Peptides against a protein of PDB entry 4N7V. Designs and how they scored, part 67

Target 1, 222 residues: chain A of PDB entry 4N7V
Amino acid sequence: TLRSITSPLVAHRLKPIRQKTKKAVVSILDSEEVCVELVKEYASQEYVKEVLQISSDGNTITIYYPNGGRGFPLADRPPSPTDNISRYSFDNLPEKYWRKYQYASRFVQLVRSKSPKITYFTRYAKCILMENSPGADFEVWFYDGVKIHKTEDFIQVIEKTGKSYTLKSESEVNSLKEEIKMYMDHANEGHRICLALESIISEEERKTRSAPFFPIIIGRKP

## One batch from the design tools (peptide; made by RFdiffusion4, then SolubleMPNN)

Design b2_p16_5_s1 (from b2_p16_5, 6 letters changed)
Fold by OpenDDE base, seed 2:
Structure b2_p16_5_s1 (fold): chain B 222 residues (1-222), chain A 16 residues (1-16)
Amino acid sequence: as target 1 above (222 residues)
Amino acid sequence: DKEWEEALEALEKALE
């Protein structure tokens, strides 16, 4: 099943974007729907041949082929559905479209990893918890130029000198120089606080069922 | 679909 290889994409709270490449255009709309357009070039003109439109919660997929499959000229937005319109639920999506769905999902996940959910200013750094899941990315920008980027898989450190390295184990973290450990300790504390706040705020959102609280900013730069 | 795979790689690079 599709569910065994991926989960429904989640585009909630993502800002609208339109990213063009040679072969495709991907958009997050104002409605938070995700549109992927397959692009073909004929006689120096770009045409949209296939569109996947996915709901913000990833559970509904609309697939269509503009202009009877002949393609529609590439524009500033996805073409409207006109021909060969099919609508599927996530669990009923034909296997032939699974890889294309995964394409959209991976893109959304990447955007989420770069989308702030919580921004927390400390005395020494700007901390940012991102929207991706599981294991949201966490970035710490120290005001003196040090940067720490935590992911589920690794920790990247950029020192004042510009020296950059990646840590992939607890042993490597424990072997850090004392000066760097101080930054790491601060980053870890900021991370803990952001996770705690996320939990509390999410619970309040669940109770109120009103407008989303995220993204949120805590404090200000000194 | 090879075209989609290539497009994804290009998108990932563009978003860095």
Scores: peptide ipSAE 0.030, ipTM 0.681, DockQ to the pose 0.569
Fold by OpenDDE base, seed 5:
Structure b2_p16_5_s1 (fold): chain B 222 residues (1-222), chain A 16 residues (1-16)
Amino acid sequence: as target 1 above (222 residues)
Amino acid sequence: DKEWEEALEALEKALE
């Protein structure tokens, strides 16, 4: 099943973006829907031959072939679904589209990993918890130039000297210089606080059923 | 951004 290889993508709260490759364009729309456009070139003109439009919650996939399958000229946005429209639920998506959905999902996850959910200013750093899940990325930009980037898989450190390295195990973290450990301790504290605030705010959103509270900025830059 | 480039390349391959 599709569910065995990926979860429904989640594009809520993401800003619109459009990125083109040679053969495709992927977009997050103002509606927070995700569109994947298959691009073909004919006579030095690019045409959209196929569009997968995925709902913001990832559960509905609309597939259409612009201009009766002849293609529609590539523009600054996906073509409107006018011809040969098929609508599927996530669990009923034909297997031939699974790969495309999977990469749309990966793109969304990448965007989420770069999308601030909580920005927290401390005395020493700008901390940012991102939108991706599980294990949201967490970035700490120290005002003195040190940067720490935490992901589910690794921790990247950029020192004042510009020296950069990646830590992939607790052993490596424990082997850090004491000076760097101070930065790591601060980063971890900021991370804990952001996670706690995320939980509290999310619960309040659930209770009030109000508009989204995220993204949020906490504190102020010194 | 290397991560973006890799994702775009992967997307392109998937849609090939």
Scores: peptide ipSAE 0.033, ipTM 0.676, DockQ to the pose 0.119
Fold by OpenDDE base, seed 3:
Structure b2_p16_5_s1 (fold): chain B 222 residues (1-222), chain A 16 residues (1-16)
Amino acid sequence: as target 1 above (222 residues)
Amino acid sequence: DKEWEEALEALEKALE
Protein backbone atom coordinates (compact mmCIF):
# COMPACT_ATOMS: atom_id res chain seq x y z
CA THR B 1 0.00 0.00 0.00
CA LEU B 2 0.98 3.62 -0.40
CA ARG B 3 0.63 4.04 3.35
CA SER B 4 3.40 1.50 3.88
CA ILE B 5 5.73 3.73 1.86
CA THR B 6 4.72 7.16 3.12
CA SER B 7 2.12 8.95 5.21
CA PRO B 8 -0.10 11.66 3.76
CA LEU B 9 1.86 14.85 3.27
CA VAL B 10 1.06 17.83 5.48
CA ALA B 11 1.44 21.27 3.94
CA HIS B 12 -0.45 23.27 6.56
CA ARG B 13 1.08 26.63 7.50
CA LEU B 14 3.67 26.46 4.73
CA LYS B 15 4.32 29.61 2.74
CA PRO B 16 3.66 29.59 -0.99
CA ILE B 17 6.65 28.56 -3.08
CA ARG B 18 7.31 27.62 -6.68
CA GLN B 19 10.47 25.70 -7.44
CA LYS B 20 11.36 24.91 -11.03
CA THR B 21 13.73 22.23 -12.20
CA LYS B 22 14.47 21.07 -15.71
CA LYS B 23 11.85 18.34 -15.65
CA ALA B 24 9.38 19.44 -13.01
CA VAL B 25 7.89 22.34 -11.13
CA VAL B 26 6.71 21.91 -7.57
CA SER B 27 4.52 24.49 -5.91
CA ILE B 28 2.89 25.11 -2.60
CA LEU B 29 -0.12 27.26 -3.42
CA ASP B 30 -1.79 29.99 -1.39
CA SER B 31 -4.40 27.37 -0.55
CA GLU B 32 -1.57 25.25 0.91
CA GLU B 33 -2.21 22.63 -1.74
CA VAL B 34 0.82 21.03 -3.33
CA CYS B 35 1.13 20.97 -7.10
CA VAL B 36 3.65 18.96 -9.10
CA GLU B 37 3.95 19.71 -12.80
CA LEU B 38 5.80 17.39 -15.14
CA VAL B 39 7.64 19.47 -17.72
CA LYS B 40 8.62 18.46 -21.24
CA GLU B 41 10.52 20.52 -23.77
CA TYR B 42 9.53 20.63 -27.45
CA ALA B 43 11.06 22.99 -29.98
CA SER B 44 12.66 25.10 -27.23
CA GLN B 45 9.30 25.53 -25.48
CA GLU B 46 8.45 23.99 -22.12
CA TYR B 47 5.08 22.30 -21.67
CA VAL B 48 3.28 20.89 -18.67
CA LYS B 49 2.22 17.35 -19.54
CA GLU B 50 0.94 16.05 -16.22
CA VAL B 51 -0.19 17.69 -13.00
CA LEU B 52 -0.66 16.20 -9.55
CA GLN B 53 -2.48 18.51 -7.18
CA ILE B 54 -2.55 17.30 -3.58
CA SER B 55 -4.67 18.76 -0.79
CA SER B 56 -2.99 20.41 2.19
CA ASP B 57 -3.71 17.37 4.36
CA GLY B 58 -2.44 14.99 1.68
CA ASN B 59 -5.67 12.99 1.54
CA THR B 60 -6.99 14.09 -1.85
CA ILE B 61 -5.06 13.83 -5.10
CA THR B 62 -6.27 15.44 -8.31
CA ILE B 63 -4.52 14.36 -11.50
CA TYR B 64 -4.99 15.91 -14.91
CA TYR B 65 -3.26 16.08 -18.27
CA PRO B 66 -3.42 19.60 -19.66
CA ASN B 67 -4.80 20.17 -23.14
CA GLY B 68 -5.88 16.57 -23.59
CA GLY B 69 -2.37 15.34 -22.94
CA ARG B 70 -0.81 17.57 -25.58
CA GLY B 71 0.56 19.76 -22.83
CA PHE B 72 0.09 23.36 -21.82
CA PRO B 73 2.83 25.99 -22.09
CA LEU B 74 4.69 26.38 -18.80
CA ALA B 75 3.63 29.53 -16.98
CA ASP B 76 4.13 31.22 -13.61
CA ARG B 77 1.39 29.05 -12.12
CA PRO B 78 0.00 25.56 -12.68
CA PRO B 79 -2.49 25.18 -15.52
CA SER B 80 -6.10 24.98 -14.44
CA PRO B 81 -7.73 21.56 -14.30
CA THR B 82 -9.99 20.72 -17.24
CA ASP B 83 -12.86 18.26 -17.58
CA ASN B 84 -10.51 15.29 -17.96
CA ILE B 85 -9.48 15.11 -14.32
CA SER B 86 -9.15 12.18 -11.95
CA ARG B 87 -9.65 12.53 -8.22
CA TYR B 88 -8.41 9.98 -5.72
CA SER B 89 -8.19 9.55 -2.01
CA PHE B 90 -4.79 8.73 -0.55
CA ASP B 91 -5.71 5.08 -0.02
CA ASN B 92 -7.21 4.73 -3.50
CA LEU B 93 -4.36 6.31 -5.45
CA PRO B 94 -3.27 4.05 -8.32
CA GLU B 95 0.16 2.52 -7.84
CA LYS B 96 1.48 4.20 -10.98
CA TYR B 97 1.31 7.53 -9.14
CA TRP B 98 2.86 6.41 -5.85
CA ARG B 99 6.39 7.53 -6.64
CA LYS B 100 5.12 10.90 -7.80
CA TYR B 101 3.23 11.29 -4.56
CA GLN B 102 6.35 10.32 -2.64
CA TYR B 103 8.22 13.00 -4.55
CA ALA B 104 5.72 15.62 -3.44
CA SER B 105 5.84 14.31 0.11
CA ARG B 106 9.61 14.51 0.30
CA PHE B 107 9.58 18.04 -1.02
CA VAL B 108 6.99 19.11 1.53
CA GLN B 109 8.92 17.45 4.33
CA LEU B 110 12.06 19.27 3.24
CA VAL B 111 10.24 22.60 3.20
CA ARG B 112 8.80 21.82 6.63
CA SER B 113 12.29 21.16 8.00
CA LYS B 114 13.19 24.70 6.96
CA SER B 115 9.98 26.38 8.12
CA PRO B 116 10.01 27.90 11.62
CA LYS B 117 7.21 26.79 13.91
CA ILE B 118 8.58 28.31 17.11
CA THR B 119 11.30 30.95 17.34
CA TYR B 120 12.63 31.40 20.87
CA PHE B 121 15.19 34.01 21.85
CA THR B 122 17.25 33.23 24.92
CA ARG B 123 19.94 35.28 26.61
CA TYR B 124 22.57 33.54 24.52
CA ALA B 125 20.91 32.25 21.35
CA LYS B 126 18.12 32.27 18.81
CA CYS B 127 16.38 28.89 18.93
CA ILE B 128 14.12 27.64 16.14
CA LEU B 129 11.85 24.60 16.19
CA MET B 130 10.82 23.64 12.65
CA GLU B 131 7.53 22.30 11.23
CA ASN B 132 8.67 18.83 10.20
CA SER B 133 7.49 15.77 12.10
CA PRO B 134 8.12 13.46 13.79
CA GLY B 135 11.32 14.74 15.39
CA ALA B 136 11.25 18.33 14.20
CA ASP B 137 14.53 19.95 13.30
CA PHE B 138 15.86 22.30 15.95
CA GLU B 139 18.42 25.02 15.28
CA VAL B 140 20.31 27.14 17.79
CA TRP B 141 22.19 30.21 16.64
CA PHE B 142 24.33 31.49 19.49
CA TYR B 143 25.06 35.19 19.36
CA ASP B 144 28.78 34.50 19.66
CA GLY B 145 28.79 32.51 16.42
CA VAL B 146 28.32 28.92 17.58
CA LYS B 147 25.57 27.00 15.77
CA ILE B 148 23.89 23.72 16.67
CA HIS B 149 21.48 21.95 14.32
CA LYS B 150 19.57 18.96 15.68
CA THR B 151 17.67 16.55 13.46
CA GLU B 152 16.14 13.16 14.08
CA ASP B 153 19.30 11.58 12.67
CA PHE B 154 22.19 13.77 13.80
CA ILE B 155 23.50 16.86 15.56
CA GLN B 156 25.64 19.27 13.59
CA VAL B 157 27.95 21.66 15.44
CA ILE B 158 29.67 24.72 14.01
CA GLU B 159 32.21 26.19 16.41
CA LYS B 160 33.45 29.78 16.66
CA THR B 161 36.50 28.85 14.64
CA GLY B 162 34.28 27.65 11.82
CA LYS B 163 35.08 24.03 12.56
CA SER B 164 32.08 21.89 11.68
CA TYR B 165 31.30 18.30 12.61
CA THR B 166 28.35 15.92 12.90
CA LEU B 167 27.44 13.78 15.89
CA LYS B 168 25.39 10.61 15.31
CA SER B 169 25.53 8.90 18.70
CA GLU B 170 25.32 9.69 22.37
CA SER B 171 28.90 8.53 22.83
CA GLU B 172 30.10 11.19 20.41
CA VAL B 173 28.10 13.81 22.29
CA ASN B 174 29.67 12.68 25.55
CA SER B 175 33.12 12.99 24.02
CA LEU B 176 32.70 16.69 23.28
CA LYS B 177 34.95 19.25 24.90
CA GLU B 178 33.51 20.75 28.05
CA GLU B 179 33.13 24.16 26.46
CA ILE B 180 31.02 22.68 23.66
CA LYS B 181 28.95 20.73 26.16
CA MET B 182 27.90 24.03 27.67
CA TYR B 183 26.45 25.09 24.33
CA MET B 184 24.81 21.70 23.94
CA ASP B 185 23.23 21.97 27.38
CA HIS B 186 21.78 25.34 26.51
CA ALA B 187 20.53 24.05 23.17
CA ASN B 188 18.87 21.09 24.87
CA GLU B 189 17.16 23.36 27.37
CA GLY B 190 15.86 25.59 24.60
CA HIS B 191 14.67 22.52 22.75
CA ARG B 192 12.82 21.24 25.80
CA ILE B 193 11.10 24.58 26.27
CA CYS B 194 10.06 24.78 22.61
CA LEU B 195 8.62 21.27 22.72
CA ALA B 196 6.70 22.06 25.89
CA LEU B 197 5.30 25.25 24.40
CA GLU B 198 4.40 23.46 21.18
CA SER B 199 2.36 20.96 23.16
CA ILE B 200 0.54 23.60 25.20
CA ILE B 201 -0.19 25.85 22.25
CA SER B 202 -1.35 22.96 20.08
CA GLU B 203 -3.78 21.92 22.79
CA GLU B 204 -5.20 25.43 23.03
CA GLU B 205 -5.46 25.58 19.26
CA ARG B 206 -7.46 22.36 19.32
CA LYS B 207 -9.81 23.68 22.00
CA THR B 208 -10.51 27.02 20.35
CA ARG B 209 -10.81 25.70 16.78
CA SER B 210 -9.38 29.03 15.70
CA ALA B 211 -6.92 30.05 13.04
CA PRO B 212 -3.48 28.51 13.44
CA PHE B 213 -1.44 29.91 16.31
CA PHE B 214 1.82 28.95 14.66
CA PRO B 215 4.31 30.20 13.74
CA ILE B 216 5.12 32.03 16.96
CA ILE B 217 8.01 34.11 18.23
CA ILE B 218 8.92 34.09 21.91
CA GLY B 219 11.12 36.77 23.41
CA ARG B 220 13.46 39.12 21.59
CA LYS B 221 17.11 39.30 20.73
CA PRO B 222 18.98 40.94 23.65
CA ASP A 1 9.75 7.04 -13.00
CA LYS A 2 13.34 8.00 -13.67
CA GLU A 3 12.28 11.47 -14.76
CA TRP A 4 10.64 12.16 -11.43
CA GLU A 5 13.62 10.84 -9.50
CA GLU A 6 15.93 13.12 -11.41
CA ALA A 7 13.58 16.01 -10.81
CA LEU A 8 13.56 15.28 -7.08
CA GLU A 9 17.34 15.24 -6.87
CA ALA A 10 17.55 18.50 -8.74
CA LEU A 11 14.92 20.03 -6.51
CA GLU A 12 16.69 18.95 -3.33
CA LYS A 13 19.90 20.52 -4.58
CA ALA A 14 18.09 23.74 -5.42
CA LEU A 15 16.74 23.98 -1.88
CA GLU A 16 20.19 23.57 -0.28
Scores: peptide ipSAE 0.032, ipTM 0.686, DockQ to the pose 0.533
Fold by OpenDDE base, seed 1:
Structure b2_p16_5_s1 (fold): chain B 222 residues (1-222), chain A 16 residues (1-16)
Amino acid sequence: as target 1 above (222 residues)
Amino acid sequence: DKEWEEALEALEKALE
């Protein structure tokens, strides 16, 4: 099943973006829907031949072929659905579209990993918890130039000298020099606070059922 | 689908 290889994508709270390549365009719309456009070139003009449009919650997939399959000239936004529209639920999506959906999901996940959910300014650093899940990315930009980037898979450290390295195990973290451990301790505390705030704010969102509270900024740069 | 495969590969490279 599609569910066995990916979960429904989640594009909520993401800002609109449009990324073009030679053969495709991927977009997050103002509506928070995700569109993948297949692009072909004819006589030095680019045409959209197929569009995969996915709802913001990832559960509804709409597939259409602009201009009866002849293609529609590439524009600054996806062409509107017209004729010959196929609509599927996530669990009923034909296998031939699974790879396309998976790519859209990966793109959204990448965007989420770069989209601030909580920005927290401490005395020493700007901390950012991102939108991706599970295991949201966490970045710490120390005002003295040190950077720590935590992901589900690794921790990247950039020292003041520009020296960069990646840690993938607890043993490697424990082997850090004492000066770097101080930065790591501060980063971990900031991370803990952001996760706690995320939980509290999310619960209030659930109770209030209003517009999203995220993204949020806490504190200010000294 | 060959066109889509090429398109997806191109997108992946552009996002790196």
Scores: peptide ipSAE 0.032, ipTM 0.697, DockQ to the pose 0.269

Design b2_p16_5_s2 (from b2_p16_5, 5 letters changed)
Fold by OpenDDE base, seed 5:
Structure b2_p16_5_s2 (fold): chain B 222 residues (1-222), chain A 16 residues (1-16)
Amino acid sequence: as target 1 above (222 residues)
Amino acid sequence: DEEWEEALKKLEEELE
């Protein structure tokens, strides 16, 4: 099943974006829908031959073939669905579209990993918890130039000297120089606070059934 | 953005 490969994508609260590659253009629209435009080149002109438009909650997929399958010239936005429109639920999506859906999902995950959910200013750093899940990315930008980037898989450190390295295990973290451990301790505290606030705010969102509270900014740069 | 290009290139390999 598609569900065994990926979960439904979640594009809520993401800002509009459009990214082009050789074979595809992927977009998040103002509506928070996700579009994958499959591109082919003919006579030095790029054409959109197929479009997957996925709802913000990932559960509805609309597939259409512009201009009766002949394609439309690539533009600054997806072509409007006019011909050969099919609509599927996530669980009823034909297997031939699963890779394209997965592409969209991974793109959304990437965007989410770069989208601030909580920004928290401390005395020493700007901390940012991102939208991706599970294990949201967490960035700490120290005002003195040190940067720490935490993901589910690794921790990247950029020192004042510009030296950059990646930590992939607890043993490597424990082997850090004492000076760097101080930054890591501060980063971890900021991370803990952001996670706690995320939990509290999310619960209040659930109770109030109001407009989204995220993204939020807590504090200000000193 | 080079980071985006590299990331999207890797994702595009899945479309093949």
Scores: peptide ipSAE 0.085, ipTM 0.794, DockQ to the pose 0.120; fails the geometry check
Fold by OpenDDE base, seed 4:
Structure b2_p16_5_s2 (fold): chain B 222 residues (1-222), chain A 16 residues (1-16)
Amino acid sequence: as target 1 above (222 residues)
Amino acid sequence: DEEWEEALKKLEEELE
């Protein structure tokens, strides 16, 4: 099933973006819908041959073939749907579209990993918890130039000197120089606080059913 | 952003 490969994408709260590659253009619209435009080149002109438009919650996929499948010239936005639009739920999406959906999903996940959900200013750093899940990325920009980037898979450290390295295990973290451990400790504290706040705010958001509370900024740069 | 381009390129390879 598609669900065994990926979960429905979640594009809520994401800013509009349009990214072009050789074979596709992927967009997050102002409506928070996600569009994958499949691009083909013909006579030195790029045409959109197929469009997948995915709802912000990832559960509805609208597929259409611009200009009766002849393609529509690539523009600054997805072409409007034409006749013979197919609409699918996530669970009934034909397998032939799964890779394209996965592409959209991974793109959204990437965008989410770069989209601040909580920005928290400490005495020493700007901490940012990102929108991606599970295991949201967490970035710490120390005012002295040290950077720590935590993901679900690794921790990247950039030292004041510009030296960069990646840690993939607790043993490697434990083997850090004492000076770096201090930064890591601060990063971990900031991370814990952001996660705690995320939980509290999310619960309050659920109760009020108001406009999204996120993204939020806590504190200010000293 | 070079990082974005590289990431998207990798993702695009999965479209094939």
Scores: peptide ipSAE 0.088, ipTM 0.796, DockQ to the pose 0.121; fails the geometry check
Fold by OpenDDE base, seed 2:
Structure b2_p16_5_s2 (fold): chain B 222 residues (1-222), chain A 16 residues (1-16)
Amino acid sequence: as target 1 above (222 residues)
Amino acid sequence: DEEWEEALKKLEEELE
């Protein structure tokens, strides 16, 4: 099943964006829907041959073939749906569209990894918890130039000298120089605080059923 | 922009 390969994409709270590659254009719309336009080149002109429009919660996929499958010239936005549209739920999506859905999902995940959910200013750093899940990216920008980037898979450190390295195990973290450990300790504290606040705020958001509370900014830059 | 292009290129390769 598609569910065994990927979860439904979640595009809520993401800003509109349009990104073109050689074979596709992927967009997040103002409606927070996600569109994948499959592009073909013919006679030095690019045409959209197929469009997947995915709901913001990832559960509904609308597929259409512009201009009766002949394609529509690539423009600054997805072409309008034609009469022969197909609508699927996530669990009923035909296998032939799974790769395209995965592309959309991974794009959204990439955007989420760069979208601040919580920004927390400490005395020493700007901390940012991102929107991606599970294991949201966490960035710490120290005012003295040190940067720590935590992902689910690794920790990247950029020192004041510009020296950069990646840590992939607890043993490597434990082997850090004492000076770097101080930065790591501060980063970990900021991370813990952001995760705690995320949990509390998310629960209140659920209870109130109001407009989204995220993204939020806590504290001020010194 | 360059980071996005490289990331999207990798994703596009998976689309093939």
Scores: peptide ipSAE 0.080, ipTM 0.793, DockQ to the pose 0.148; fails the geometry check
Fold by OpenDDE base, seed 3:
Structure b2_p16_5_s2 (fold): chain B 222 residues (1-222), chain A 16 residues (1-16)
Amino acid sequence: as target 1 above (222 residues)
Amino acid sequence: DEEWEEALKKLEEELE
């Protein structure tokens, strides 16, 4: 099943973006829908041959073929759905479209990892919890120039000198210089606070069913 | 921009 490969993508609260490659253009629209435009080149002109438009919650996929499948000239936005429109639920999506859906999903995951959900200013740093899940990326920008970036897979450290390195195990973290451990301790505390706030705010959102509370900024830059 | 290009290039290989 598609569900065994990926979960429905979640594009809520993401800003509009459009990214072009050789074979595709992927977009997040103002509506928070995700579009994958499949591109082919003919006589030095690029044409959109197929479009997957995915709802913000990832559960509905609309597929259409512009200009009766002949293609529509590539523009600054997806072509309007006019020809050969099919609509599927996530669980009913034909297998031939699974890779294209996965492409959209991974793109959204990347965007989410770069989209602030909580910004928290401490005495020493700007902390940012990102939108991706599970294991949201967490960045700490210390005002003195040190940077720590935590992901599910690693911790990247950039020292004041510009020296950078990646930590992938607890043993490597334990082997850090004492000075760097102080930064790590602060980063970990900021991370804990952001996760706690995320939980509390998310629960209130669930109860009120109001407009999104995120993104949110806690504190102010000194 | 380079980060996006590299990431999307890797993802585009899945469209083949």
Scores: peptide ipSAE 0.080, ipTM 0.794, DockQ to the pose 0.118

Design b2_p16_5_s3 (from b2_p16_5, 6 letters changed)
Fold by OpenDDE base, seed 2:
Structure b2_p16_5_s3 (fold): chain B 222 residues (1-222), chain A 16 residues (1-16)
Amino acid sequence: as target 1 above (222 residues)
Amino acid sequence: DEEWEKDLKELEEKLK
């Protein structure tokens, strides 16, 4: 099943964006829907031959073929669905479209990893918890130039000198020199606070059923 | 699919 290889994409709270590559144009619309336009080149002109339009919650996929499959000239936005329209739920998506859905999902996840959910200013750093899940990226920009980037898989450290390295285990973290451990301790505290606040705010958001509380900024740069 | 992986890497570079 598709669910065994990916989860429904989640594009809520993401800003509109349009990115073109060799094979496709991927867009997050103002509506927070995601569009994958499959691009083909013919006679030095690019055409959109297939479009996957995915709902913001990833659960509904609308597929259409512009101009009856002949293609529509590539423009600044996806072509409107007019011909050969099919609508599927996530669990009923034909296997032939799974790769394209996965492409959209990975794009959205990438955008989420770069989209601030919580920005928290401490005395020493700007901390940012990102939108991606599970294991949201967490960045700490110390005002003195040190940077720590935590992901689900690694911790990247950039020192004042510009020296950069990646830590992949607790053993490596524990082997850090004391000077760097101080930064790591602060980063970890900021991370803990952001995660705690995320949980509390999300619960309140659920209860109120109002407009999204995120993204949120806590504190200010000193 | 290697082609899609290359295409995604291109997206990653554009978003940096």
Scores: peptide ipSAE 0.210, ipTM 0.836, DockQ to the pose 0.663
Fold by OpenDDE base, seed 4:
Structure b2_p16_5_s3 (fold): chain B 222 residues (1-222), chain A 16 residues (1-16)
Amino acid sequence: as target 1 above (222 residues)
Amino acid sequence: DEEWEKDLKELEEKLK
């Protein structure tokens, strides 16, 4: 099943973006829908032959073939659907489209990992909790130049000297120099606070049923 | 799969 290889993508709160690659143009629209435009070159012109438009919650996939499958010239936005539109739920998406959905999903996840959800300024650093899940990326930009980037899989440290290294286990973290541990401790504290605030704010957001509370900025740069 | 992976890597580089 598609669900066994990916979860429905979530594009809520993401800013519009359009990125072109060799095979496709992927976009997050103002509506927070995600579009994958499959591109083919013919006579030195790029044409969109197929479009997957995915709802912001990832559960609905609309597929259409511009210009009756002949293709539509690549433009600054996806072509509008005309005829022969197919609509699928996530669980009913034909297997032939799974790879394209995965592509969209991975793109969205990547964008989410770079999209601030909570920005928290401490005395020593700018902390940013990102939108991706599970295990949102967490970045700490210390004002003195040290940088820490936490992901689900690793922790990257960039020291003042520019020395960079990646930690993949708790043992490696424990083996850090004492001076680096201080930065890590601060980063972890900031991370804890951001996670706590995320939980609290999300709960209030649920209760209020208002406009999204995120992204938020807490504090200010000293 | 390999082609899509390459394409995704290109995408990742563009988002840096």
Scores: peptide ipSAE 0.214, ipTM 0.839, DockQ to the pose 0.652
Fold by OpenDDE base, seed 3:
Structure b2_p16_5_s3 (fold): chain B 222 residues (1-222), chain A 16 residues (1-16)
Amino acid sequence: as target 1 above (222 residues)
Amino acid sequence: DEEWEKDLKELEEKLK
């Protein structure tokens, strides 16, 4: 099943963007829907042959073929759907479209990993918890130049000297120089606080049933 | 699949 290889993408709170690559143009719309435009080139002109439009919650996929499958010239926005529109739920998406859905999902996940959900200014650093899940990326920009980037899979450290390295195990973290451990301790504390705030704010958001509270900024740069 | 992976890497570079 599609669910065995990916979860429904989540594009809520993401800013609109449009990115072109060799194979496709992917967009997050103002509506927070995600569009994948499959592009082909004919006679030095690019045409959109197929469009996957995915709802913001990832559960509904609308597929259409512009101009009866002949393609529509690539423009600055996805072509409007006309006739021959297919609509699928996530669990009913034909297998032939799974790879394209995965492409959209991975793109959205990437965007989410770069989208601030909580920005927290401490005495020593700017901390940023990102939108991706599970295990949201967490970045710490110390005012003295040290940088720490935590992901679900690794921790990247950039020292004042510009020396950069990646830690992939607890053993490597434990082997850090004492000076770097101090930065790591602060980063971990900031991370804990951001996660706690996320939980509290999310609960209040649920109770209020109003506009999204995120993204949010806590504190200010000293 | 490798071609799609390259395309995703291109997207990643553009998002930096």
Scores: peptide ipSAE 0.213, ipTM 0.837, DockQ to the pose 0.708
Fold by OpenDDE base, seed 5:
Structure b2_p16_5_s3 (fold): chain B 222 residues (1-222), chain A 16 residues (1-16)
Amino acid sequence: as target 1 above (222 residues)
Amino acid sequence: DEEWEKDLKELEEKLK
């Protein structure tokens, strides 16, 4: 099943974006829907031959073939669905579209990993918890130039000297210089606070069923 | 499949 290889994508709260690659143009729309435009070149002109439009919650996929399958010239936005349109639920999506859905999902995750959910200013740093899940990325920009980027898989450190390295195990973290450990301790504290706030705010959102509270900014740069 | 991975890599680079 599709569910065995990916979860429904979640594009809520993401800003509109459009990115072109060799094979496709992928977009997050103002509606927070995600579009994958499959591009083909003919006579030095690019045409959109197929479009997957995925709902913001990832559960509904609308597929259409612009201009009766002849293709529509690539533009600055996806072509409107006017012709034969197929609508599928996530669990009923034909297998031939699974790779394209995965592509959309991975794109959304990348965007989410770069989209601030909580920005928290401390005395020493700007801390940012991102939208991706599980294990949201967490960035700490210290005002003195040190940067720490935490992901589910690694921790990247950029020192004042510009030296950059990646840590993938607890042993590597424990082997850090004492001065760097101080930055790491501060980063971890900021991370804890952001996660706590995320939990509290998310619970309030659930209770009130109000408009999204995120993204949120807490504090200000000193 | 490999083509999609290359395409995703390109996409990731554009998002940097």
Scores: peptide ipSAE 0.209, ipTM 0.836, DockQ to the pose 0.647

